# Designs tried in a protein design run: peptides against a protein of PDB entry 3OAK. Part 39

Target 1, 145 residues: chain A of PDB entry 3OAK
Amino acid sequence: DDLEQYLDEKILRLKDEMNIAAQLDIDTLNKRIETGDTSLIAMQKVKLLPKVVSVLSKANLADTILDNNLLQSVRIWLEPLPDGSLPSFEIQKSLFAALNDLPVKTEHLKESGLGRVVIFYTKSKRVEAQLARLAEKLIAEWTRP

## One batch from the design tools (peptide; aimed at target 1 R75 L109 K110 I119)

Design b1_p27_4_s3 (made by RFdiffusion4, then SolubleMPNN; from b1_p27_4, 14 letters changed)
Fold by OpenDDE base, seed 3:
Structure b1_p27_4_s3 (fold): chain B 145 residues (1-145), chain A 27 residues (1-27)
Amino acid sequence: as target 1 above (145 residues)
Amino acid sequence: SLEEKLKEEEIQKTTLEELEKYKKEKE
């Protein structure tokens, strides 16, 4: 119906914005590596984060979020950056918190690749302890019989 | 992009296997 279409468009726009933000940050860091200009800072994801969190926190958008594979963009945001660094502490914390409230199923994990990335966070020694625990909690929930 | 498609394909193939491995490691 009209509402469903409206919500789909809303989520797809956000998905696009997230992907653009991720690519811009990647471009920035690639240029940083290439030129050695340490003044180049990737900030596009951080700027968009409040909007992402706001959308992910809305229960009425859960189905639309999952059906449109917004989790793929979440996965992209969680992946290591070209310089080997991880996304900011705030991005990790906010996304893990938001994911905890979504009814994520196995099919969504396969479509998005999110499961593999979150497992990475449970194993990485570079991840803050509290975030590793959040990642563990998610994996435990997703692997529940 | 092509890179994104390749990543997605790889993840779709391996995600479930990795989750299962993780579960076994925690047993």
Scores: peptide ipSAE 0.027, ipTM 0.542, DockQ to the pose 0.715
OpenDDE base, seeds 1, 2, 4, 5: peptide ipSAE 0.055, 0.025, 0.018, 0.027; ipTM 0.611, 0.478, 0.414, 0.526; seed 1 fails the geometry check

Design b1_p27_4_s4 (made by RFdiffusion4, then SolubleMPNN; from b1_p27_4, 12 letters changed)
Fold by OpenDDE base, seed 2:
Structure b1_p27_4_s4 (fold): chain B 145 residues (1-145), chain A 27 residues (1-27)
Amino acid sequence: as target 1 above (145 residues)
Amino acid sequence: EEEEEERRKLEQETTIEELERYRKERE
């Protein structure tokens, strides 16, 4: 199916872009730590966020998103940064909101590692209360009988 | 310490059983 192939390629390209953005931000922050240059700012994920949210919000892409393990890249974006800080509040909020509308199943949690990251957000003392609640909500939805 | 432990588990797979256990522990 031509459309299916097109959509797969689109999602895989985005997945690659997300992974690159995350790595570039990590590289920036590592360099900041090594050099002490506080002018170095990690902005790649923030710049790409609108595109990510746009894709994740499209119901017709849900199967393609899940089948191509885009959630692995979402997990990567939610992981703590080299300096121990968390991704920006906006990234957290946007991704949790988008995840709430996806029909995530056990197999997707396993292959992406997303479940463990979300649990982390329920326990972290540095996470905003409202986002911790969203994380709890996701866990509740994923464990719903 | 609990946060550090969770960070070490970030890349580990999570089963539905693990999530359910966690949920029940917090109830």
Scores: peptide ipSAE 0.032, ipTM 0.550, DockQ to the pose 0.305
OpenDDE base, seeds 1, 3, 4, 5: peptide ipSAE 0.020, 0.020, 0.021, 0.020; ipTM 0.425, 0.403, 0.411, 0.417; seed 3 fails the geometry check

Design b1_p27_5 (made by RFdiffusion4)
Pose (drawn by RFdiffusion4):
Structure b1_p27_5 (pose): chain A 145 residues (1-145), chain P 27 residues (1-27)
Amino acid sequence: as target 1 above (145 residues)
Amino acid sequence: STEVESFLDEHFTLDEEDEELLEEMNE
């Protein structure tokens, strides 16, 4: 029905917006490298983050989020950038906190590649200790026999 | 749909322990 299509569209629009924001930040960081212009900063993901957090925090949107592979975009947002730098602390914390509340299943991890990026957060020396503990906790919730 | 470039393979490599964890996730 219309309501279901409306919710799917809401999540699909957010997925595309998140992808555009990640790609624009990547372009900015490549541009920052090719040209050593130190004033260049990547802020599109940070600008969109409240909208992403608002959607991820609604329990009644969990099915729509999971069914439409929005977690693929979340994984993109957590990936290290071309110079090896991580996204801002606010993005990392907000995304991990939202993942703690979502009923993520193996099929979602498979389609999103989210598990691979979370493992990176347990090894990275640039990740704050509290977020590493959250990442380890999530890996544990997902590697249950 | 917007395609997004990835740098995860360039900055991160799975060791034996990591591969095992990922396999368990994919089971």

Design b1_p27_5_s1 (made by RFdiffusion4, then SolubleMPNN; from b1_p27_5, 11 letters changed)
Fold by OpenDDE base, seed 3:
Structure b1_p27_5_s1 (fold): chain B 145 residues (1-145), chain A 27 residues (1-27)
Amino acid sequence: as target 1 above (145 residues)
Amino acid sequence: MVKVSSYLDKHYKLDEEDKELLEKMYE
């Protein structure tokens, strides 16, 4: 119906915005590595984070979020930057919190590639303890028989 | 749709333990 279509379009627009923000940050860091210009700072994801959190926190959008594979963009945001650094602590914290409240199923994990990224986080020595615990919790939930 | 490059595709190769864990998640 009209509402469903509206919500789909809303989520798809956010998905595009998230992907653009991610690639812009990647481009910024690649240029930083190439040129040595340490004044280049990747901040596009941080700027968009409040909007992302707002959408992910809405229970009435859960189905739309999952059906449109917004988790792919979440996965992308969690990936390391070209210099090997992880996204900001706030981004990690916000996204892991949101993931904990979403009814993620196996099909969503397959479509998004999110499982691999979360596994990566459980192995990373650069992840804060509290977030490592959240990553472990998610894996435990997603591997339930 | 914007295609975003993947750091993990380039720098993270799954070991057998990781593959086993993913297999469990996909069941």
Scores: peptide ipSAE 0.658, ipTM 0.943, DockQ to the pose 0.842
OpenDDE base, seeds 1, 2, 4, 5: peptide ipSAE 0.650, 0.654, 0.652, 0.656; ipTM 0.943, 0.943, 0.942, 0.943

Design b1_p27_5_s2 (made by RFdiffusion4, then SolubleMPNN; from b1_p27_5, 11 letters changed)
Fold by OpenDDE base, seed 5:
Structure b1_p27_5_s2 (fold): chain B 145 residues (1-145), chain A 27 residues (1-27)
Amino acid sequence: as target 1 above (145 residues)
Amino acid sequence: SVKVSSYLDKHYELDEEDKELLELMEK
């Protein structure tokens, strides 16, 4: 129906915006590494984060979020940057909080690649303890019978 | 759509235990 279509388009637009932001930050840091210009700061994801959080927090959008594989973009945002650093703590915290409240199922994990990334977070020494624990919680939930 | 490069694809490999875990999540 009209509402469903509207919501789908809304989520798909956000998905594109998230992907663009991610790649721009990657490009920025690659250039920083290449040139040594430490004034280059990756800020595109940070700028978009409030909008992402707003959408992910809406219970009525859960199905739309999952059906349109927005979790792929969430996965992308969680990946390390070219220099091996992780996204900002706020990004991590916000996204993991959102994941904790979403009814994520096997099919969503498969199509997004999110499982591998969350496993990574349980292993990384760069992850804050509180988020590592949350990652472990998610893994437990996603692997339970 | 925009294709975003993946750091983990280049630099991260799951061990056997983690592969099994991933299989459980995606099976």
Scores: peptide ipSAE 0.706, ipTM 0.952, DockQ to the pose 0.857
OpenDDE base, seeds 1, 2, 3, 4: peptide ipSAE 0.706, 0.706, 0.706, 0.704; ipTM 0.952, 0.952, 0.952, 0.952

Design b1_p27_5_s3 (made by RFdiffusion4, then SolubleMPNN; from b1_p27_5, 13 letters changed)
Fold by OpenDDE base, seed 1:
Structure b1_p27_5_s3 (fold): chain B 145 residues (1-145), chain A 27 residues (1-27)
Amino acid sequence: as target 1 above (145 residues)
Amino acid sequence: MVKVRSYLDKHFKLDEEDQALLDKMLA
């Protein structure tokens, strides 16, 4: 119906916005690496984070989020930047919290590639212990028979 | 849709244990 279509479009727009933000941050860091200009700061994801959190926190959007593979954009946001650095702690914390509340299924993990990235977060020495524990928790849930 | 290249695709290779874990998640 009209509402369902509206919600689908909303999520699809957010996916695009998230991907654009990620790419802009990548571009910023690449330029920083190339030029040595340490004044270049990647902040596009941080600027968009409140909107992302707002959407991910809505229980009534869970199906729309999952069906439209918004988790692919979440996965992208969790990826390291060109210099090997991770997204901000706040981004990590917010996204892992959101993932913990979503009824993620095998098909969503396949579509998004999120499983591999979460495994990375259990192994990275750059990840805060509390977030590594959340990553472990997610993996435990996603590997249950 | 904007396609963003994955850093981990290039820099993170799963060992045997991690691959088994991923396979279990995707089974």
Scores: peptide ipSAE 0.732, ipTM 0.954, DockQ to the pose 0.860
OpenDDE base, seeds 2, 3, 4, 5: peptide ipSAE 0.731, 0.731, 0.731, 0.731; ipTM 0.954, 0.954, 0.954, 0.954

Design b1_p27_5_s4 (made by RFdiffusion4, then SolubleMPNN; from b1_p27_5, 10 letters changed)
Fold by OpenDDE base, seed 5:
Structure b1_p27_5_s4 (fold): chain B 145 residues (1-145), chain A 27 residues (1-27)
Amino acid sequence: as target 1 above (145 residues)
Amino acid sequence: MVEVESYLDKHYELDEEDKKLLEKMYE
């Protein structure tokens, strides 16, 4: 119906915005590596984060979020940057918290690749302990019978 | 839609334990 279509479009727009932000940050970091210009700072994801958190926290959008594979963009945001560093602590914290409240199912994990990335976080020595525990909690939930 | 490359595709390989976890997720 009209509402469903509206919500789908809303989520798809956000998905696109998230991907653009991620790519811009990647480009910034690549340029920083190439030029040595340490004044180049990746800020696009951080700027968009409040909007992402707002959407992910809305219970009435859960189905729309999952059906449109917004989790793929969440996965992308959690990926390491070109220099091997992880996204900011705030991004990690916000996304893991949001993921904890979503009814993520097997099909969503398959189509987004999110499971592999979260497993990575449980293994990474660069992740803060509190976030590693959140990642482990998600893994436990997603592997529960 | 913008397609973003995956860092982990190039730089991360799951060990056997991780593969088992992933398999469990996909059941």
Scores: peptide ipSAE 0.679, ipTM 0.946, DockQ to the pose 0.842
OpenDDE base, seeds 1, 2, 3, 4: peptide ipSAE 0.674, 0.678, 0.678, 0.679; ipTM 0.946, 0.946, 0.946, 0.946

Design b1_p27_6 (made by RFdiffusion4)
Pose (drawn by RFdiffusion4):
Structure b1_p27_6 (pose): chain A 145 residues (1-145), chain P 27 residues (1-27)
Amino acid sequence: as target 1 above (145 residues)
Amino acid sequence: TEKEEAEEEMEEAQEEWDEILEEWDEE
């Protein structure tokens, strides 16, 4: 029905917006490298983050989020950038807190690649200790026999 | 460098992730 299509569209629009924001930040960081212009900063993901957090925090949107592979975009947002730098602390914390609340299943991890990037957060030296503990906790919740 | 460290950590994360996927296929 219309309501279900409306919700799918809402999540699918957010997925595309998140992808555009991540790609624009990547372009900015590549541009920052090719040209050593130190004033260049990547802020598109930070600007969109409140919208992403608002959607991820709604329990009645969990099915729609999971069914439409929005977690693929979340994984893209958590990936290290071309120079090896991580996204801002606010992005990392907001996304991990939202994942703690979502009923993520193996099929979602498989389609999103989210598990791979969370393992990276347990090894990275540039990740704050509290977020590493959250990442380890999530890996544990997902590697249950 | 920071980039080299990130590449190595990503490679290790990829190997661990492949192992987890193999285990899930076996179940």

Design b1_p27_6_s2 (made by RFdiffusion4, then SolubleMPNN; from b1_p27_6, 14 letters changed)
Fold by OpenDDE base, seed 3:
Structure b1_p27_6_s2 (fold): chain B 145 residues (1-145), chain A 27 residues (1-27)
Amino acid sequence: as target 1 above (145 residues)
Amino acid sequence: SMKEEAEEIMREAEKEWEEWLKREEAR
């Protein structure tokens, strides 16, 4: 119906925006690496984060989020950056909090590639302990029979 | 380096994820 269509379009637009933001940040950091210009700061994801959090936190959007594989974009946002750094702590914290409240199923993990990245967060020495523990919690929940 | 470390951890994560997938598919 009209509402379903509206919600799908909303999520797909956000998905696109997230992917663009991620790529722009990658481009910025690559340029920073190449030029040594430390004034180049990747801020696109951070700028878009409030909108992402707003969407991910809405229970009525959960099915639409999962059905449209928005988790793929979440995965992309969580991936290490070209220099090996991680996205900002705020991004990590916000996204993991959102993931904790979503009814994520195995099919969503497969189609998004999110599982691999969350496992990364359980293993990386650069991840804050509180987020590593949350990542472990998620993995435990997702791997339960 | 930070990049090298991230790549190493990602390789480890990939391995564990693949193992998880195999177990899941075998269920």
Scores: peptide ipSAE 0.689, ipTM 0.945, DockQ to the pose 0.900
OpenDDE base, seeds 1, 2, 4, 5: peptide ipSAE 0.685, 0.685, 0.686, 0.686; ipTM 0.943, 0.943, 0.943, 0.943

Design b1_p27_6_s3 (made by RFdiffusion4, then SolubleMPNN; from b1_p27_6, 14 letters changed)
Fold by OpenDDE base, seed 3:
Structure b1_p27_6_s3 (fold): chain B 145 residues (1-145), chain A 27 residues (1-27)
Amino acid sequence: as target 1 above (145 residues)
Amino acid sequence: SLKEEAEEILKEAEKEWEEWLKRVEKE
């Protein structure tokens, strides 16, 4: 199916872009830590966020997103940064909102490692209360038979 | 430190995730 192939390629490209953005931000922050240069700001994920949100919000892409393990890249984006800080509030908010609308199953959580990270967000005191509650909601939903 | 705190919470999250997986896999 031409459409299915197109969608797969689209998601895989985004997945790659997300991974690159994450790595670039990690590199930037590592350099910031090493040099103390506070002018170094990690902005790659933020720059790509609108595109990510656009894709994740499309119901017709849900199966493609899940089948291609895009959630692995979502997990990567949500992980603590080298300095222990979390991704920007906007990234957190956007991704959790998207996750809330995806038909995520246990298999997707396992293959992506997303479950562990979402649990992290239920526990971290660095997370805004509203997002911590949303993380808790997601965990509760995912634990339902 | 911020990093130490994050690592500690990650460890806790990992434990809970493993327990969660065990429960879910049994269902």
Scores: peptide ipSAE 0.650, ipTM 0.930, DockQ to the pose 0.833
OpenDDE base, seeds 1, 2, 4, 5: peptide ipSAE 0.647, 0.650, 0.649, 0.649; ipTM 0.928, 0.930, 0.928, 0.928

Design b1_p27_6_s4 (made by RFdiffusion4, then SolubleMPNN; from b1_p27_6, 14 letters changed)
Fold by OpenDDE base, seed 3:
Structure b1_p27_6_s4 (fold): chain B 145 residues (1-145), chain A 27 residues (1-27)
Amino acid sequence: as target 1 above (145 residues)
Amino acid sequence: SLKEEAEKILKEAEEEWEKWLKKEEEE
């Protein structure tokens, strides 16, 4: 199916872009830590966020997203940064909102590692209360028989 | 430190996740 192939390629490209953005931000922050140069700002994920949100919000892409393990890249984006800080509030908010609308199953959580990270967001005191509650909601939904 | 705290919470999250996975596998 041409459409299915197109969608797969689209998601895989986005996955690569997300991974690259994450790594670039990590590199930037590591350099910031090493040099103390506070002018170094990690902005790659933020720049790509609108595109990510656009894709994740499309119901017709849900299966493609899940089948291609895009959630792995989502997980990567949500992980704590080298300095222990979390991704921007906007990234967190956007991704959790997207996750809330995806038909995520246990298998997707396992293959992506997302479950562990979402649990992290239920525990970290650095997380905004509203997002912590959303993380708890997601965990509750995912753990239901 | 911020990093130490994050690592601590990550460890706790990992442990809880593993417990959850084990439970899910048993169901």
Scores: peptide ipSAE 0.651, ipTM 0.932, DockQ to the pose 0.874
OpenDDE base, seeds 1, 2, 4, 5: peptide ipSAE 0.642, 0.646, 0.648, 0.646; ipTM 0.930, 0.931, 0.930, 0.930

Design b1_p27_7 (made by RFdiffusion4)
Pose (drawn by RFdiffusion4):
Structure b1_p27_7 (pose): chain A 145 residues (1-145), chain P 27 residues (1-27)
Amino acid sequence: as target 1 above (145 residues)
Amino acid sequence: DDYIEYLKELQELSEEELFELLKEERE
C-alpha cells in the first residue's frame, strides 16, 4: 500500500543522500591530496548526520531500514577515507549507538558488509577506546554460535 | 554458521590488511 511505499521511498532517498554525501567528502579529500590545499575539509556527512540519526533511531522504521540495505550506506560512512583517516567522532559514536539498538541479522551484515568495517574499528589505533569497546560488543552480539 | 566463521577469520587480520580490504572493495 501507499504507506509501505512511502516508507521504502523515505529510506531509499536517505540511502542515496548518504552515498552522495560520502562520495563528495571523498572527492574533497582526494582533491585535498592532489592539491595540497589545507583549507579543504569534508563536512557533507556531518551536515546530513542529524537526518540519518533521526531515521536510525525510530523503532518503527527498523524493518524498512533493514529490508532496503540502508546499513550498506552506514558501512560507507564508517570506512576509512583515502588518506587512512576516520570520519568524525560524532559520526562514529552516533552510528554505533544506533546499531546497538537495531535488530541486525546475518543476512543484513552479509548484504551491507557492515561486519568487515566494524572489525576494522577493533584494530584501528585512531579509534577512541569507548568506541572500540562498542565495536567489540557489536562483533560479539553478531558472532554468536 | 559459515559467515560467523568468516568474520572470526577477519579478526585475525592486521589493521593494514583490513584497510586494504576495505579500500579494494571501495574501488

Design b1_p27_7_s1 (made by RFdiffusion4, then SolubleMPNN; from b1_p27_7, 9 letters changed)
Fold by OpenDDE base, seed 5:
Structure b1_p27_7_s1 (fold): chain B 145 residues (1-145), chain A 27 residues (1-27)
Amino acid sequence: as target 1 above (145 residues)
Amino acid sequence: SSFVEELKELLKLSEEELYELLKKERE
């Protein structure tokens, strides 16, 4: 219906924006590595984060989020950066909080590849303890028989 | 499911192994 179509388009637009933001930040960091110009700061994801959080927190969008594989973009945002660093703590915290409240199923994990990234966070010594524990909680829930 | 078993197997990997796996998937 009209509402479903509207919501689909909304999520797909956000998905596109998220992917663009991630790529722009990657490009910025690659250029920073190449040139040594430390004034180059990757801020596209940070600028978009409030909008992402707003959408992910709305219960009425959960099905639309999952059906349109927005979790693939969440995965991209959580992946290690070209310089080997992780996304900002705020990005990690916000996304893991959102994941904790979404009714994520194995099919969503499979089509997004999110499971592998979250497992990485359970192992990384660079991740804050509170987020590592949350990652572990999520994996435990997703691997239940 | 087979996918759940795959995730369980990934839990046996180290941070470095998982990092390399993720890196390869982006290439």
Scores: peptide ipSAE 0.663, ipTM 0.946, DockQ to the pose 0.876
OpenDDE base, seeds 1, 2, 3, 4: peptide ipSAE 0.662, 0.663, 0.662, 0.662; ipTM 0.946, 0.946, 0.946, 0.946; seed 4 fails the geometry check

Design b1_p27_7_s3 (made by RFdiffusion4, then SolubleMPNN; from b1_p27_7, 11 letters changed)
Fold by OpenDDE base, seed 5:
Structure b1_p27_7_s3 (fold): chain B 145 residues (1-145), chain A 27 residues (1-27)
Amino acid sequence: as target 1 above (145 residues)
Amino acid sequence: DPFVEELKELLKKSEEELLEELQKERE
C-alpha cells in the first residue's frame, strides 16, 4: 500500500545515505594518511548518526528496516576501517542499542553479514567492556537453539 | 540451523582472524 511504499523508500534512501557517508569518511581518512593533513576529520557518519538513530528506534519501522536489509549498512558502519581502526564510540553505542531493540532473525544476519561483525566486537580488546557485553548478549540471543 | 552453527564456529576465531576476514570481505 501507499504507506508501505513510502516507508520502503524512506529506508532505502537512508541506506544509501549511510553507505555514502561511510565511503566519504574512508576517503577522508585515506587522504589524511596520504597528505598528513591532520585537519582532515571524517564527520559524515557522525553528522548522519542522529537520523539513523531516529529511524532505528521507531517500532513501526522495524519490519521495513529488516526487510530492506538496512542492517547491511549498519554492518558497514560497525566494521573496522581499512586501517583496522573502529568507528567512534558513539556510533558503536548507538547502533548496538538499536540492534538490541530490533527483532533481528537469522535471515537478517545472513543477508547483512552483521553476525560476523558483532562477533568481532565480542572478541576485540579495543571495544569498551559495556559494548562487548552487549555484543555477547546479542550473539547469545541469535544463536539460541 | 546451519547458519546458527556457522555463527558458533565464528565464535571460535580470534579477534585477529575475524578482523582479517572482515577486511577481506570489503575488498
Scores: peptide ipSAE 0.685, ipTM 0.950, DockQ to the pose 0.892
OpenDDE base, seeds 1, 2, 3, 4: peptide ipSAE 0.681, 0.683, 0.684, 0.684; ipTM 0.949, 0.950, 0.950, 0.950

Design b1_p27_7_s4 (made by RFdiffusion4, then SolubleMPNN; from b1_p27_7, 12 letters changed)
Fold by OpenDDE base, seed 3:
Structure b1_p27_7_s4 (fold): chain B 145 residues (1-145), chain A 27 residues (1-27)
Amino acid sequence: as target 1 above (145 residues)
Amino acid sequence: DEFVEELKELLKKSEEELEKELAEERA
C-alpha cells in the first residue's frame, strides 16, 4: 500500500528529526557546562516543536505514530537535560496534551519507555501543577486493570 | 498484566531515583 508506506516513512523521518534535535540540545548543554560559555543555547527541540505538534494532533496518523514507536522520541524529548533542567514548559504542555488524545496501550509504553518518564513527572517538584495532574491522569489510565 | 505491575512498582520510586535511572538509560 503506497499510502501506508508514505505515512510510515513520514513518521520515521519525523522520529529521526526529533532524535537529532534532542541530541543536539544535549550536546549543546554539555558543551555549555564544560566550557562555561553561557551563549550556548539549546533551541533545536523548540524549533521543531510546531511540526511535532502538527503531526501528533492528526487523528489519521495515530496508528502510524504508535506502530512506528514515535513515543520513544516523545520520551526522549521529555527527559531531564544534562544541566538538570526540564524541557521548556511549552514542550511539556504540548506533548502531554498530545499523549492525552492518543490511544496509548501498554505495548506502546513497553517499547518506548514512556511510562518511566511520565511517572517521573508525577514525582517531580519542578513540574507545574497542571502538568503533574495530567501526568497522573495518564498513569491512572495506563495502570487500569 | 505484568507490565502494569512494573509501572506500579515504578510509582514507589522517588524523583531522584527515577531521574538517575533515566540518565543511566541514556548513557
Scores: peptide ipSAE 0.707, ipTM 0.954, DockQ to the pose 0.906
OpenDDE base, seeds 1, 2, 4, 5: peptide ipSAE 0.702, 0.702, 0.704, 0.705; ipTM 0.953, 0.953, 0.953, 0.954

Design b1_p27_8 (made by RFdiffusion4)
Pose (drawn by RFdiffusion4):
Structure b1_p27_8 (pose): chain A 145 residues (1-145), chain P 27 residues (1-27)
Amino acid sequence: as target 1 above (145 residues)
Amino acid sequence: SEEERDELLEEVFDEEDFEKLAKMETD
């Protein structure tokens, strides 16, 4: 019905917006490298983050989020950038906190590649200790026999 | 590409990490 299509569209629009924002930040960081212009900063993901957090925190949107592979875009947001730098602390924390609340299943991890990037957060030296503990906790919730 | 990004992510992985990844990808 219309309501279900409306919710799917809401999540699909957010997925695309998130992908654009990540790609624009990547372009900015490549541009920052090719041209050593130190004033260039990547802020599109940070600007969109409240909208992403608002959607991820709604329990009644969990099915729509999971069914439409929005977690693929979350994984893109957590990936290290071309120079090896991580996204801002606020993005990391907000996304991990939201994942703690979502009923993520194996099929979602498989389609999103989210598990691979969370393992990276358990190994990275640039990740704050509390977020590493959250990442390890999530890996544990997802590697149950 | 997606494969290249996956390879870059796995550059810091050890055997235990590959086992965790396999568990998360197994039904």

Design b1_p27_8_s1 (made by RFdiffusion4, then SolubleMPNN; from b1_p27_8, 9 letters changed)
Fold by OpenDDE base, seed 1:
Parts: C-alpha cells; structure tokens; sequence
Structure b1_p27_8_s1 (fold): chain B 145 residues (1-145), chain A 27 residues (1-27)
C-alpha cells in the first residue's frame, strides 16, 4: 500500500545516502594519502550517523530495513578504510548497538555480507576489546537456535 | 573487484587482518 511504498522509498534513499557518504570518505582519505594534506578529514559517515541510528532504532521500520537490504550499507560502513584504519569508535559502537535490536536472520546476513564483517571485528587486533565483545554478542544472537 | 581491493590493503594491514579479509571476500 501507500505506507509500505513510502517506507520502502525512505529506506532506499537512506541506503543511497549511506553509500555516498562512505564513498566520499574514501575519496577524502585517498586524497589525503596521495597529497599528504593532513587537513583532509573524512567526516561524511559521522555526520550521517545520527540519522542512520535513528532509522535503525525504529521498530516499525525493521521489516522494511531487512527486506531492502539496508544491512549491506551498514556492512559497507564497517569495512576498512584506504589508510588501513577502521571506521571511528563511535560508528562501530552505534551500529553494533542498533544491530542488536533488529531481528536479523541468516538470509539477511548472507545477502548483506554483514555476518563476515562482524566476525572480522571479533578477531582483528585493530578493534577495541569493548567493540569486539559487542560483535561477539551479535554473533551469539544470530547463531542461537 | 574485491580481490583488487584486498591487494590494495596489503600495504597497510598485518598478516592476520589480511587473512580475515581474504576469508570475508574470497569467492
């Protein structure tokens, strides 16, 4: 119906915004590496983060989020950056917290690639212990019979 | 491609992280 269509479009627009933010940050960091201009700071994801968290926290959007594979964009936001770093502590913490409240199923993990990325966060030495524990909690919930 | 992406990361990631990335993105 009209409401479902509206919600689908809302989530799809957010996916686009998230993907654009990720790409802009990548471009900024690549330019920083190439030019040595340390004044170049990747801030697009951080700026958009409150909106992303707000959407992910809406119970009435859960089905729309999962059906439209918004988790693919979440995965993209969690991937390593060109300089070898990971997204900011705040991004990781906020996304892991938001993911904890979503009824994520195996099919969503596969189609988004999020499962593998979260496992990465449990094992990588570049991840803060606190965040690794949050990632472990997610995996435990997703693998619970 | 994801393979090309992994190659670009070899300069900045240690062996352990690269192994994890390969596990994630290798078909």
Amino acid sequence: as target 1 above (145 residues)
Amino acid sequence: SEEERLERLEEVYDEKDLELLEKMYTP
Scores: peptide ipSAE 0.023, ipTM 0.529, DockQ to the pose 0.132
OpenDDE base, seeds 2, 3, 4, 5: peptide ipSAE 0.026, 0.021, 0.024, 0.022; ipTM 0.538, 0.477, 0.511, 0.492; seeds 2, 4 fail the geometry check

